Peptides against a protein of PDB entry 3B8E. Designs and how they scored, part 240

Target 1, 230 residues: chain A of PDB entry 3B8E
Amino acid sequence: PFLIFIIANIPLPLGTVTILCIDLGTDMVPAISLAYEQAESDIMKRQPRNPKTDKLVNEQLISMAYGQIGMIQALGGFFTYFVILAENGFLPIHLLGLRVNWDDRWINDVEDSYGQQWTYEQRKIVEFTCHTPFFVTIVVVQWADLVICKTRRNSVFQQGMKNKILIFGLFEETALAAFLSYCPGMGVALRMYPLKPTWWFCAFPYSLLIFVYDEVRKLIIRRRPGGWVE

## One batch from the design tools (peptide; made by RFdiffusion4, then SolubleMPNN)

Design b2_p30_5_s4 (from b2_p30_5, 26 letters changed)
Fold by OpenDDE base, seed 2:
Structure b2_p30_5_s4 (fold): chain B 230 residues (1-230), chain A 30 residues (1-30)
Amino acid sequence: as target 1 above (230 residues)
Amino acid sequence: SLVEEAKKRAEELLKKAEEALEEVKKKLEE
């Protein structure tokens, strides 16, 4: 997320403290859960041909899985960010390169895509309004990603929700998201303004698309083992 | 052993994250 912010020179979609909360609070327990579940699944399904190569392959697979999950989460967050800014008059194309003027306190006439002028305070309000939904979107997308990553080849519907650690992780993420979104003072402390309950559902279509995509992917893998889609 | 290694790696990542958080806290206190 921070790399896209730097490269695209867009307004900050997610605060540094919020990134830390994601890294420490939301990603850790799910990552541990996935690591355990993948290790168990790999141990059960693969006869250890070569312990050294199997360890390396598993480490690479875990690293790739976490990297992919992180990318999908970031995409979901950025989607929500762009939707909110577009609803406030800032189209994605207009946001490119806008950061310099956006963050300048002395510029109070930054124009949106429709010619409306925004004061520095107004811009910061809309920026901070994006932080909470971005975070919540990551959590909601992470629900889907964690459920998807539970199985490499089997449908989620076939294996079910048996991992208690995963369920605990999902609960913890949701509780943290609710705390950060609705606890008084978080707007000042973390620059996360209270989230309208409707925004929790903004990520659901995206999560559904990820589920459908992954089920299709798994179906293709089952039909064509060893294909490039794996 | 793979589960233990995954756990160990997760613990190492957690430790690194905690260290990074402490560094950020130190910078915020400065």
Scores: peptide ipSAE 0.008, ipTM 0.245, DockQ to the pose 0.036; fails the geometry check
Fold by OpenDDE base, seed 5:
Structure b2_p30_5_s4 (fold): chain B 230 residues (1-230), chain A 30 residues (1-30)
Amino acid sequence: as target 1 above (230 residues)
Amino acid sequence: SLVEEAKKRAEELLKKAEEALEEVKKKLEE
């Protein structure tokens, strides 16, 4: 999100507080869950390999998978961001390069795509309105990420949801998202304004995409052991 | 105590992130 903010010079879609909440509240639980994850059913069936080489390969493969998932998460977040801004009169093309004027408190006549003038305060309200749904979008996408993290090769349908820590992570991040979205004062304290319940569903296609992507990836790995997609 | 320490660290990280963001904003305005 920050890189796109810099490159495109668009209004900031995700606040620093939300980034922190993602790191501490959402990403930490998955990391812990992975440490306690059950061994895959196929690991016990494999003969010993070179542990040094296999470790390096595995680290690279995990890094690539998480990188790809991260890109899909970002796309989902930005989709939600652009939809909200479009509903408020700012089309995606109009947002490009707008940041300089957007963040200038002395400019109170920034025009939207329809010629409506927005004060600094009005713009900031819209910006902060985007922070919550961007965060929620990441959380919803991470539902799929948490589920897929349980296995590297096996389908989630084969291994099931036995890791209680992982299940707890799903509820924790959802509860955190609900708290940040609907608790009074979050707009002032965290610059996260209340989210319409309908926005929770905006990320579902991307969550599904991640899930399908990972299942396809795992299917390829099972069919082609040692392939580049692992 | 752990929650308070976590909050303190979080606040420090937030402050650093805000400072970094402001610095980047300044560079983009130049």
Scores: peptide ipSAE 0.011, ipTM 0.239, DockQ to the pose 0.029
Fold by OpenDDE base, seed 3:
Structure b2_p30_5_s4 (fold): chain B 230 residues (1-230), chain A 30 residues (1-30)
Amino acid sequence: as target 1 above (230 residues)
Amino acid sequence: SLVEEAKKRAEELLKKAEEALEEVKKKLEE
């Protein structure tokens, strides 16, 4: 999200701090959960042929998978961001290069796509209105990530949801999202304004997409051991 | 300067998020 903000010079869709909260708050518990999960029976039975090469390959594959998932998360967040701004009169095309004028407190007549003038305060309100839905979108997509990370090759349906730490992680990130979205003072503290409950559901298609993608990937890995998709 | 200010703000918000997370954990344990 931050890279697109810099490259496109658009209004900031998600605060840097909120990004850090996602990285540290939502990813740490899942990582711990994975450390306590029993290795898949197939992984434990396979003696590493070359510990150095196999470890490096596995780390690269994991990093690529997380990179792809991260890209899907970012796309989901940006979709929500552009929808909200469009509903408030700012079409995506008009947001390109708008950052300089958007962040200038002395410019109080920034025009939207329909010629409506926005004061600095008004456009900051709409910017902050985008932060919460973007964050919630990431959290909802992370639900799928947590579930799919439980297994490398086996389906989630085969492994089951028996890991209490993973379940706790899902509730923790959801509770955090609810807290940041609805608790008094969070709008001032984190620049995250209250979110309409309907926006929670906007991310579900992306979560489903990630889930389906991972299940298909795992299915391919199971059917073609040693394939390029591993 | 903008990057440094963004970093400083990020660190402050991270601290607030960690505090909020701890509060949520306490409520869930309750």
Scores: peptide ipSAE 0.012, ipTM 0.238, DockQ to the pose 0.033; fails the geometry check
Fold by OpenDDE base, seed 4:
Structure b2_p30_5_s4 (fold): chain B 230 residues (1-230), chain A 30 residues (1-30)
Amino acid sequence: as target 1 above (230 residues)
Amino acid sequence: SLVEEAKKRAEELLKKAEEALEEVKKKLEE
């Protein structure tokens, strides 16, 4: 998100504190969960290969999966961001290069895609309105990520939800998202304005996409052991 | 270890980017 902000010169979609909350609040627990996750039943049944090589391969596979999922998460977040801005009159194309004027407090007549003029304060309200939904979108997408990360080959339906730490992580990140979204003062303190409850559901298609993607991936792995998808 | 290292590098890059952004914001606020 921040890289896109720099490259595209769009209004900042996600605040620094929110980024930290994602890193510390949402990514840490999953990492711990993975460490305590019981070895997948198929992994347990595999004959031990070279432990060093297998660890490296596993780490590589995990990193690739996280990379792909991370891209989908980012897309989900940006989708939500662009939808909110579009609803406020700023079409995605119009946002390109707008950052300089957007952040300039002396410019109080920044035009949206429809010719409406926005004061600095109004622009900042819209910007901060985007921060919360972006964060929430990431959290909701991470639900799917957390669920799928516990397995590499087996379907979620086969493996089940056994890791209590993983489940705790889901609740923790959700609670954090709710706190940041609805607690009074978050708009001032964290630049996260209150979110309409309906926006929680905006990420569901992406969560479903991740879930389907992972299930398909796992299905391919099951059908073609040792394939490139593994 | 590779994931952790990648994460660490990403965090470092993010931190640097945030610092740069804050500097730009300060300049724009002047």
Scores: peptide ipSAE 0.000, ipTM 0.247, DockQ to the pose 0.029

Design b2_p30_6_s1 (from b2_p30_6, 30 letters changed)
Fold by OpenDDE base, seed 4:
Structure b2_p30_6_s1 (fold): chain B 230 residues (1-230), chain A 30 residues (1-30)
Amino acid sequence: as target 1 above (230 residues)
Amino acid sequence: EEELEKERKEEYERYKKLLEEARELREKYL
């Protein structure tokens, strides 16, 4: 994700503090939840063919799943970022290479996609307006990720939400997102301006996409046990 | 800090209003 900002030379969608909040706050509880997850009922019923290789394969599959999940989270955040900037006159194509001029305090006539000139202060306000929705998008996508990670083969509808640690993690992430989004002073301290409640819904299509993707994957695994998707 | 927070909040609200007006204008004319 961070490499995209460097390569595309676009305005920063997230502050350093929000990145730290994601890394330390949102990722740790899910990881702990997964560590305490009871082996899926189908995993427990499978005799380990080879305990050493099956553990390694499972760890690799989990690592790959986390990598894919992280990419989808990043895509969701970037989508929200591009939507906000587009609504404020900056189309995604126009953002390419704009960062140098965007971050220059002495340039007060940066044009948007419609020829409107933006002062440095105006640009920074719209940039910081993106931080909160980006963060919230990550959290909302993480809801789907946490729910998905609970099951390898079984549908979420079959296994249900029995893990209290998972539920606690979802609550903690949501509470943190709400705190950072709506607590007074966060705009000053973290450059996270208050979020319109409507922006919480911007992430739902991505959460749904992840959920559908995982349910389809699990359906394929159930229909073709031992296939390449497993 | 409280004065600075108040000023920044007022600036943000003013700017938010301007952005909303600009959006409405864009929706109307573009």
Scores: peptide ipSAE 0.020, ipTM 0.381, DockQ to the pose 0.024
Fold by OpenDDE base, seed 1:
Structure b2_p30_6_s1 (fold): chain B 230 residues (1-230), chain A 30 residues (1-30)
Amino acid sequence: as target 1 above (230 residues)
Amino acid sequence: EEELEKERKEEYERYKKLLEEARELREKYL
């Protein structure tokens, strides 16, 4: 995701502090929850095939799945970023190459897509307005990730939400997102502008997309064991 | 640290106000 910012020269949607909050706050509990995943009932019933090859295949599959999910998370964050900037007069096409002028404190006449001039201060508040929704989008998409990671082959509906650690992870991420979004002083401390409740819903389509994608993937794996989708 | 936090708070409130004014202007003209 960060490579897109370097290549496109667009304003940064996330500050360093927000990135640290994602990496340290939201990823830790999910990672722990994944470590305590109950082995799929089907894995326990299969006689151990060559445990070395199955471990390697599983590690590769997990790494690919995490990579794909991370890309969808990034896309969700970027979507939210572009929507917020568009609502503030900056269409995505206009943002391309704008970073140089955007970050220049001496340029106070940066035009938006509608010809309105923006001061440096106004631009920075819009930039910081994107930080919280981007973070919240990542958290909401991570809900789907945590749920889907619980099973490799079985549907979420079949295995259910019995993992207490998973539920705790979902709660912790949500609580952190709410705290960072609505706690007084977070705008000053972390440069995270308070989030309108409506922006939480911007992430839901992506969470649903991940969920549907994973359920379809699992359905294909169940119907065609040993297929290329594994 | 308290003075710096106060300055940052005042700056933030100024920027917030400027954003609101910019939004109101856009709603009037767009």
Scores: peptide ipSAE 0.035, ipTM 0.593, DockQ to the pose 0.022
Fold by OpenDDE base, seed 3:
Structure b2_p30_6_s1 (fold): chain B 230 residues (1-230), chain A 30 residues (1-30)
Amino acid sequence: as target 1 above (230 residues)
Amino acid sequence: EEELEKERKEEYERYKKLLEEARELREKYL
């Protein structure tokens, strides 16, 4: 997210405090929950034929899978951001290079895609209105990530939701997202203005995409053991 | 800080209404 912000010079899609809340709050419990998951019996029973090479290949494949999931997650956040700005008169093409004028407090006549002039205060309200749904989108997409990361090979439907720690992690992330989105004071403290409940659904297509991607990946691994996807 | 919070909340609600009105106008004409 932050790299795209710098490269495209668009208004800031996600506040620094919100990023810290994601990194420290939402990722920690999931990581712990995954550590307590019973390693798939197949992963533990197969000693790597070559411990050094097979470990490196496996670490690289896992890293690539997480990288791909992270890209889908970022795309979901940016989609939500662009939808909100477009609904407020700023089409995505108009946002390119706009950051300099957007962040300038002395410019009170920044035009949107429809020729409406926006004061600095109005622009900042719209920006901060984007922070909350971006964050919520990240959390909703993380639900799918947490569920799929249980297993390397087995479908989520085969292992089920047996990990109580995972369920707790999902609840905690959701509770944190709700707290940051709707608790009085969070708009001032974190620049996260209240979100309409309907925006929670904007992330579901991306969560579904991650889920389908992982199930297809696992299906390929199951059907072609020792293939390039494993 | 509480007064600033209240002012910012009231400002947000005012702008939210304006944005909703603008959206309704856009949906009507565009």
Scores: peptide ipSAE 0.021, ipTM 0.368, DockQ to the pose 0.024
Fold by OpenDDE base, seed 2:
Structure b2_p30_6_s1 (fold): chain B 230 residues (1-230), chain A 30 residues (1-30)
Amino acid sequence: as target 1 above (230 residues)
Amino acid sequence: EEELEKERKEEYERYKKLLEEARELREKYL
């Protein structure tokens, strides 16, 4: 996600502290939850893995979780970011290269896509308004990720939600998202302004997309073992 | 423009460092 910011020269969708809250606050408990997940029935049938080389968490599961699914999470966050900016008058195409003028405190006449002029303070308000929904979108999409990362081949419906640590992770992520979104002072401390509760639902299509994608992927793996999808 | 590019590079390097620290922490639990 941060690479898109640098490449496109768009206003920053997340602060560094918010990034840290995602990577250390939301992703750590999920990663720990995966270590306590029950091995799939096919993994349990294999000889005892060397605990030094064969981590209980399959490197392929980690690679998929933080690779492809992480990309979809980022896309969901950026979608929410672009929707908010568009609702405030900045269409995505107009944001390209705008960072230079956006961050200049001496430019108080930055025009949006409709010719409205924005002061530095107004631009920073809308920027910080984007931070919270971007973060919330990542968390909501990550709910689906946490559920699907339990298994490589088995459907979520087959494996079930038995890991108490996973349930704790889902709760912790949700609680952290609610805290960062609605606790007084977060706008000043973390540049995360509170969002309307309706914005939580903007991420649900992406969560559903990830869920459907993973179920289809797992179905393909089950039907065609050793295919390019595995 | 050069100052802004420098700031972006510094932010990116800070981000890389945070990601590396996060990875090191994750490896302790994985």
Scores: peptide ipSAE 0.000, ipTM 0.177, DockQ to the pose 0.028

Design b2_p30_6_s2 (from b2_p30_6, 29 letters changed)
Fold by OpenDDE base, seed 3:
Structure b2_p30_6_s2 (fold): chain B 230 residues (1-230), chain A 30 residues (1-30)
Amino acid sequence: as target 1 above (230 residues)
Amino acid sequence: SEELEREREKVYNEAKKLLELARKLREEAL
């Protein structure tokens, strides 16, 4: 998200405080839950933990989680962002380079794609309206991420959902998203305005995409051990 | 323009720090 923000000079799609809530609020319980996940059937056959090998495995897992899955999460968030701005009269092409005028409180006549003039206050309301759906989109995509990252090679269907902490993490993350989206004062405190319930479903295709992608990846790993996909 | 670029860099650096923190927490948990 930030690379596109820097390069395209668009209005900020996700606030810094919201990012903090994602990284610290939504990832802690899931990370702990993964520590208590049952060993994979193939891990039990491996020799004792080699610190060098474990570091490499962790680097690969991190690269997968924050690289590949992170790109899909960003795409989902930006899709939601562009849809909301388009519904408010700002087409994606019109947002390019608009940031300077958007953030200038002295300019109260910024035109949208249809020639409607927007005051600074109105623009900020629309900006903050985008933060909540962007956040919720990431959370919904993270549901799939949490489920798939518990294993390296085994399918979710093979490993199962026996980890009660993982299940709790999914509920906690969802509850946090609901709290941040609907609790009074969050619009002022976190710049996250209330979300229409229908927007929760906007992220589901991306969660499914990640789930399918990872299951296919794991299937390839099982069929071709030591391949480039591992 | 320069002020905007400084603010963007600040936001980027903060995000990078948070991502690194999240990564460390995940590594400690695993």
Scores: peptide ipSAE 0.006, ipTM 0.234, DockQ to the pose 0.030; fails the geometry check
Fold by OpenDDE base, seed 5:
Structure b2_p30_6_s2 (fold): chain B 230 residues (1-230), chain A 30 residues (1-30)
Amino acid sequence: as target 1 above (230 residues)
Amino acid sequence: SEELEREREKVYNEAKKLLELARKLREEAL
Protein backbone atom coordinates (compact mmCIF):
# COMPACT_ATOMS: atom_id res chain seq x y z
CA PRO B 1 0.00 0.00 0.00
CA PHE B 2 2.70 2.50 0.88
CA LEU B 3 4.69 1.75 -2.25
CA ILE B 4 1.68 2.55 -4.42
CA PHE B 5 1.10 5.66 -2.34
CA ILE B 6 4.64 6.85 -3.05
CA ILE B 7 4.76 5.82 -6.71
CA ALA B 8 1.32 7.09 -7.69
CA ASN B 9 1.50 10.16 -5.45
CA ILE B 10 -2.05 9.57 -4.25
CA PRO B 11 -3.58 10.40 -0.87
CA LEU B 12 -2.57 7.93 1.82
CA PRO B 13 -5.07 5.06 1.80
CA LEU B 14 -3.92 3.39 5.00
CA GLY B 15 -2.47 4.85 8.17
CA THR B 16 0.30 3.43 10.33
CA VAL B 17 -2.13 2.61 13.11
CA THR B 18 -4.23 0.52 10.78
CA ILE B 19 -1.13 -1.31 9.59
CA LEU B 20 -0.19 -2.02 13.18
CA CYS B 21 -3.68 -3.29 13.85
CA ILE B 22 -3.43 -5.59 10.84
CA ASP B 23 -0.01 -6.92 11.78
CA LEU B 24 -0.54 -7.31 15.50
CA GLY B 25 -4.25 -7.86 15.74
CA THR B 26 -5.13 -9.67 12.55
CA ASP B 27 -2.02 -11.40 11.23
CA MET B 28 -0.31 -12.50 14.43
CA VAL B 29 -2.95 -14.89 15.71
CA PRO B 30 -3.35 -16.54 12.32
CA ALA B 31 0.41 -16.93 12.05
CA ILE B 32 0.49 -18.62 15.44
CA SER B 33 -2.44 -20.78 14.44
CA LEU B 34 -0.51 -22.02 11.44
CA ALA B 35 2.35 -23.07 13.70
CA TYR B 36 -0.02 -25.31 15.62
CA GLU B 37 -1.73 -26.59 12.54
CA GLN B 38 -1.26 -30.26 11.99
CA ALA B 39 0.92 -30.99 9.02
CA GLU B 40 -1.09 -31.99 6.00
CA SER B 41 -1.57 -35.74 6.16
CA ASP B 42 0.19 -36.25 2.84
CA ILE B 43 3.26 -34.33 3.99
CA MET B 44 3.62 -36.43 7.11
CA LYS B 45 3.44 -39.68 5.17
CA ARG B 46 6.13 -38.72 2.67
CA GLN B 47 9.66 -39.45 3.74
CA PRO B 48 11.76 -36.36 3.18
CA ARG B 49 14.08 -37.09 0.28
CA ASN B 50 16.46 -34.32 1.23
CA PRO B 51 15.55 -32.44 4.41
CA LYS B 52 17.69 -29.39 3.60
CA THR B 53 16.60 -28.81 0.02
CA ASP B 54 12.98 -29.75 0.61
CA LYS B 55 12.74 -27.31 3.50
CA LEU B 56 14.23 -24.50 1.43
CA VAL B 57 11.92 -25.20 -1.49
CA ASN B 58 8.90 -25.28 0.78
CA GLU B 59 9.92 -22.00 2.39
CA GLN B 60 10.30 -20.34 -1.01
CA LEU B 61 6.95 -21.64 -2.18
CA ILE B 62 5.25 -20.46 0.98
CA SER B 63 6.85 -17.05 0.58
CA MET B 64 5.72 -16.75 -3.04
CA ALA B 65 2.18 -17.82 -2.24
CA TYR B 66 1.91 -15.33 0.60
CA GLY B 67 3.40 -12.64 -1.58
CA GLN B 68 0.80 -13.21 -4.26
CA ILE B 69 -2.02 -13.35 -1.73
CA GLY B 70 -0.71 -10.14 -0.21
CA MET B 71 -0.88 -8.49 -3.61
CA ILE B 72 -4.50 -9.56 -4.01
CA GLN B 73 -5.24 -8.18 -0.54
CA ALA B 74 -3.65 -4.88 -1.46
CA LEU B 75 -5.62 -4.73 -4.69
CA GLY B 76 -8.81 -5.30 -2.75
CA GLY B 77 -7.95 -2.53 -0.33
CA PHE B 78 -7.10 -0.12 -3.12
CA PHE B 79 -10.28 -0.99 -4.95
CA THR B 80 -12.32 -0.07 -1.90
CA TYR B 81 -10.27 3.08 -1.46
CA PHE B 82 -10.84 4.20 -5.04
CA VAL B 83 -14.56 3.43 -4.88
CA ILE B 84 -14.99 5.53 -1.74
CA LEU B 85 -13.03 8.42 -3.18
CA ALA B 86 -14.96 8.19 -6.42
CA GLU B 87 -18.21 8.29 -4.47
CA ASN B 88 -16.95 11.48 -2.84
CA GLY B 89 -16.10 13.03 -6.20
CA PHE B 90 -12.47 11.99 -6.72
CA LEU B 91 -12.04 9.68 -9.68
CA PRO B 92 -8.92 7.46 -9.69
CA ILE B 93 -7.32 9.31 -12.59
CA HIS B 94 -7.71 12.60 -10.77
CA LEU B 95 -5.96 11.23 -7.68
CA LEU B 96 -2.73 10.60 -9.57
CA GLY B 97 -0.25 13.25 -8.55
CA LEU B 98 -2.75 14.94 -6.23
CA ARG B 99 -0.89 14.11 -3.00
CA VAL B 100 1.17 17.29 -2.87
CA ASN B 101 -1.86 19.52 -3.10
CA TRP B 102 -3.91 17.15 -0.97
CA ASP B 103 -1.50 17.33 1.94
CA ASP B 104 -0.91 21.08 1.71
CA ARG B 105 -2.72 22.76 4.58
CA TRP B 106 -2.68 26.10 2.81
CA ILE B 107 -4.57 24.87 -0.22
CA ASN B 108 -8.26 24.92 0.63
CA ASP B 109 -9.62 24.79 -2.89
CA VAL B 110 -8.51 21.44 -4.27
CA GLU B 111 -10.95 20.54 -6.98
CA ASP B 112 -12.47 17.12 -7.36
CA SER B 113 -13.30 15.50 -10.67
CA TYR B 114 -16.53 17.49 -10.85
CA GLY B 115 -15.11 20.90 -10.00
CA GLN B 116 -16.16 20.90 -6.35
CA GLN B 117 -13.64 22.57 -4.08
CA TRP B 118 -12.44 20.76 -0.98
CA THR B 119 -10.88 22.36 2.06
CA TYR B 120 -7.92 20.74 3.77
CA GLU B 121 -10.13 19.58 6.62
CA GLN B 122 -12.68 18.08 4.28
CA ARG B 123 -9.96 16.26 2.37
CA LYS B 124 -8.50 14.82 5.54
CA ILE B 125 -11.90 13.62 6.65
CA VAL B 126 -12.30 11.81 3.34
CA GLU B 127 -8.78 10.40 3.61
CA PHE B 128 -9.41 9.11 7.11
CA THR B 129 -12.76 7.76 6.01
CA CYS B 130 -10.81 5.53 3.63
CA HIS B 131 -8.58 4.07 6.36
CA THR B 132 -11.30 2.00 7.99
CA PRO B 133 -12.68 0.52 4.76
CA PHE B 134 -9.19 -0.34 3.60
CA PHE B 135 -8.53 -2.12 6.88
CA VAL B 136 -11.87 -3.90 6.83
CA THR B 137 -11.29 -4.97 3.25
CA ILE B 138 -7.99 -6.54 4.25
CA VAL B 139 -9.70 -8.33 7.13
CA VAL B 140 -12.43 -9.72 4.90
CA VAL B 141 -9.86 -10.85 2.35
CA GLN B 142 -7.85 -12.41 5.17
CA TRP B 143 -10.81 -14.64 5.96
CA ALA B 144 -10.10 -16.39 2.71
CA ASP B 145 -6.36 -16.30 3.33
CA LEU B 146 -6.72 -17.93 6.72
CA VAL B 147 -8.93 -20.64 5.36
CA ILE B 148 -6.60 -21.47 2.47
CA CYS B 149 -3.56 -21.53 4.76
CA LYS B 150 -4.89 -24.72 6.28
CA THR B 151 -3.89 -26.68 3.22
CA ARG B 152 -0.95 -26.77 0.85
CA ARG B 153 -2.07 -29.42 -1.57
CA ASN B 154 -5.55 -30.45 -0.56
CA SER B 155 -8.68 -28.46 -1.24
CA VAL B 156 -10.13 -26.51 1.66
CA PHE B 157 -13.24 -28.58 1.23
CA GLN B 158 -11.27 -31.75 1.90
CA GLN B 159 -9.60 -30.71 5.16
CA GLY B 160 -12.47 -28.74 6.64
CA MET B 161 -12.40 -26.20 9.46
CA LYS B 162 -10.96 -28.32 12.26
CA ASN B 163 -8.41 -25.81 13.53
CA LYS B 164 -10.11 -24.08 16.45
CA ILE B 165 -7.28 -21.56 16.74
CA LEU B 166 -7.80 -20.48 13.16
CA ILE B 167 -11.51 -20.10 13.74
CA PHE B 168 -10.72 -18.03 16.79
CA GLY B 169 -8.44 -15.88 14.64
CA LEU B 170 -11.29 -15.24 12.22
CA PHE B 171 -13.52 -14.08 15.04
CA GLU B 172 -10.77 -11.97 16.56
CA GLU B 173 -9.97 -10.10 13.38
CA THR B 174 -13.66 -9.57 12.66
CA ALA B 175 -14.27 -8.30 16.18
CA LEU B 176 -11.28 -5.98 15.88
CA ALA B 177 -12.55 -4.69 12.56
CA ALA B 178 -15.99 -4.07 14.04
CA PHE B 179 -14.48 -2.35 17.08
CA LEU B 180 -12.26 -0.06 15.03
CA SER B 181 -15.05 0.69 12.58
CA TYR B 182 -17.90 1.44 14.95
CA CYS B 183 -16.55 2.23 18.40
CA PRO B 184 -17.12 5.87 19.30
CA GLY B 185 -13.96 7.93 19.39
CA MET B 186 -11.98 5.79 16.93
CA GLY B 187 -12.14 8.56 14.37
CA VAL B 188 -10.40 10.91 16.76
CA ALA B 189 -8.08 8.42 18.43
CA LEU B 190 -7.02 6.34 15.43
CA ARG B 191 -8.21 8.47 12.51
CA MET B 192 -10.48 5.62 11.52
CA TYR B 193 -13.93 6.96 10.87
CA PRO B 194 -17.03 4.78 10.98
CA LEU B 195 -17.65 2.49 8.05
CA LYS B 196 -20.97 1.99 6.34
CA PRO B 197 -21.94 -1.65 6.78
CA THR B 198 -22.37 -1.99 3.02
CA TRP B 199 -18.63 -1.51 2.49
CA TRP B 200 -17.92 -4.88 4.10
CA PHE B 201 -19.27 -6.48 0.96
CA CYS B 202 -16.83 -4.69 -1.35
CA ALA B 203 -14.09 -7.11 -0.31
CA PHE B 204 -16.05 -10.28 -1.02
CA PRO B 205 -15.07 -10.56 -4.70
CA TYR B 206 -11.42 -10.45 -3.67
CA SER B 207 -11.96 -13.08 -1.01
CA LEU B 208 -13.50 -15.23 -3.68
CA LEU B 209 -10.56 -14.48 -5.96
CA ILE B 210 -8.16 -15.73 -3.30
CA PHE B 211 -10.14 -18.92 -2.90
CA VAL B 212 -10.19 -19.48 -6.65
CA TYR B 213 -6.50 -18.67 -6.91
CA ASP B 214 -5.58 -21.10 -4.17
CA GLU B 215 -7.76 -23.88 -5.51
CA VAL B 216 -6.26 -23.43 -8.98
CA ARG B 217 -2.76 -23.38 -7.50
CA LYS B 218 -3.43 -26.56 -5.57
CA LEU B 219 -4.94 -28.16 -8.63
CA ILE B 220 -1.79 -27.35 -10.62
CA ILE B 221 0.38 -28.77 -7.84
CA ARG B 222 -1.64 -31.97 -7.81
CA ARG B 223 -1.43 -32.33 -11.58
CA ARG B 224 2.23 -31.37 -11.88
CA PRO B 225 4.09 -32.69 -8.88
CA GLY B 226 7.54 -31.13 -8.64
CA GLY B 227 6.63 -27.97 -10.51
CA TRP B 228 7.73 -24.48 -9.46
CA VAL B 229 4.20 -23.67 -8.28
CA GLU B 230 4.43 -26.18 -5.39
CA SER A 1 5.90 20.44 3.03
CA GLU A 2 9.40 19.13 3.69
CA GLU A 3 8.58 18.39 7.29
CA LEU A 4 5.47 16.52 6.27
CA GLU A 5 7.48 14.54 3.75
CA ARG A 6 10.02 13.65 6.42
CA GLU A 7 7.28 12.51 8.73
CA ARG A 8 5.73 10.46 5.98
CA GLU A 9 9.08 8.92 5.18
CA LYS A 10 9.57 8.00 8.83
CA VAL A 11 6.13 6.49 8.97
CA TYR A 12 6.81 4.60 5.77
CA ASN A 13 10.08 3.25 7.08
CA GLU A 14 8.49 2.17 10.33
CA ALA A 15 5.66 0.50 8.50
CA LYS A 16 8.14 -1.28 6.25
CA LYS A 17 10.06 -2.54 9.26
CA LEU A 18 6.88 -3.77 10.86
CA LEU A 19 5.83 -5.53 7.70
CA GLU A 20 9.22 -7.17 7.45
CA LEU A 21 8.99 -8.22 11.06
CA ALA A 22 5.53 -9.61 10.52
CA ARG A 23 6.80 -11.49 7.50
CA LYS A 24 9.66 -12.94 9.51
CA LEU A 25 7.31 -13.94 12.27
CA ARG A 26 5.10 -15.65 9.75
CA GLU A 27 8.08 -17.43 8.27
CA GLU A 28 9.25 -18.55 11.69
CA ALA A 29 5.78 -19.72 12.57
CA LEU A 30 5.49 -21.63 9.42
Scores: peptide ipSAE 0.000, ipTM 0.237, DockQ to the pose 0.031
Fold by OpenDDE base, seed 2:
Structure b2_p30_6_s2 (fold): chain B 230 residues (1-230), chain A 30 residues (1-30)
Amino acid sequence: as target 1 above (230 residues)
Amino acid sequence: SEELEREREKVYNEAKKLLELARKLREEAL
């Protein structure tokens, strides 16, 4: 996500503190859940695995899967960001290259796509309004990520929600999202202004996309074992 | 505001290092 901000020179859709909250708060439980599921799967499926080959394949699989999921997460966050800014008068095309003027406190006449002038304070309010839904989008997308990471080959529908750590992770991330989104003082402390509940739904298409992606991936793996999609 | 932003950036960089360490530890454990 940060690279896109630099390349596109758009206003920062996600604050550094919010990125930290994602990395430390939302990725830790998934990692623990995945480690636990791998341990459980390795205990249950002690068929003669070539540990060297399976380890290498697993590392590549995990790396590719997380990279792709991370890309979908970023796209979801950016989508939500662009929607909110568009609703506030800033169309995506207008945001390109706007960051320099956006972040300049001395420029109080930054025009939106409709010619409305925005003060620095007004711009920062809109920016901080985008931080919360971007974070929430990541959390909602991570719901799907957590669920799909449980299995390599089996459908989520086949294995079900048996991992207590996974369930706990889902609740923890949701609680964290609710806390950061609605707790008084988060706007000042984390630059995350309260989010209207309706904006949570902006993430759902991307969460669904991850589910579909993973199911398709798993289907391909089942049909073509040893393919590049593994 | 600028001082707070600098402190936040320091915390961010430190947290990023911790995450990278955690990732490495996970990779070593796998």
Scores: peptide ipSAE 0.006, ipTM 0.255, DockQ to the pose 0.036
Fold by OpenDDE base, seed 4:
Structure b2_p30_6_s2 (fold): chain B 230 residues (1-230), chain A 30 residues (1-30)
Amino acid sequence: as target 1 above (230 residues)
Amino acid sequence: SEELEREREKVYNEAKKLLELARKLREEAL
């Protein structure tokens, strides 16, 4: 998110504190959960391959897959950001290069895509309105990510949802998202204004995309053992 | 331009620190 902010010179879609909340608040319990995840049925059935070469190759492939999932997550967040700004009159193309004027408190007549003028205060309200939905979108997409991360080859339907710690992590992430979204004072403390409940569903297409991506990947792995997509 | 670059650098450095912290914590948790 920050790289896109820096490169595209768009208004800040996600605050640093919000990133910290994602990394420390939403990833810790899931990470612990994954450490205690039940071994994959296919891992237990695999004969030991050359542990040095095959492990390194497999780790690279896994890291690549998780990198791709992370990109899908980021796209989900930015989609939500652009939708909100578009609903407020700022089309994505108009946001490119707008940051300098957007952040200038002395410019009170920044025009949107439709010629409406926005004061500094109004712009900051819209900016902060984007922070919460972006965060919530990431959390909702993380639900899908966490569910799929427990397996490399097996479908989520085959492996099942047996890790209670993972389930707890999902609820914790959801509770944190609800707290940050609706607790009074978050607009001042974290620059996260309350959001409409409907925005929780904005991430669902991307969660579905992650599920489809992972299931297709796993299907390819099952059909082509030792493939580069593993 | 110089002010913008300074702001970009601040944001980048802060993000990098937080991501590194998160990575370390994740590695410790796993």
Scores: peptide ipSAE 0.005, ipTM 0.247, DockQ to the pose 0.029

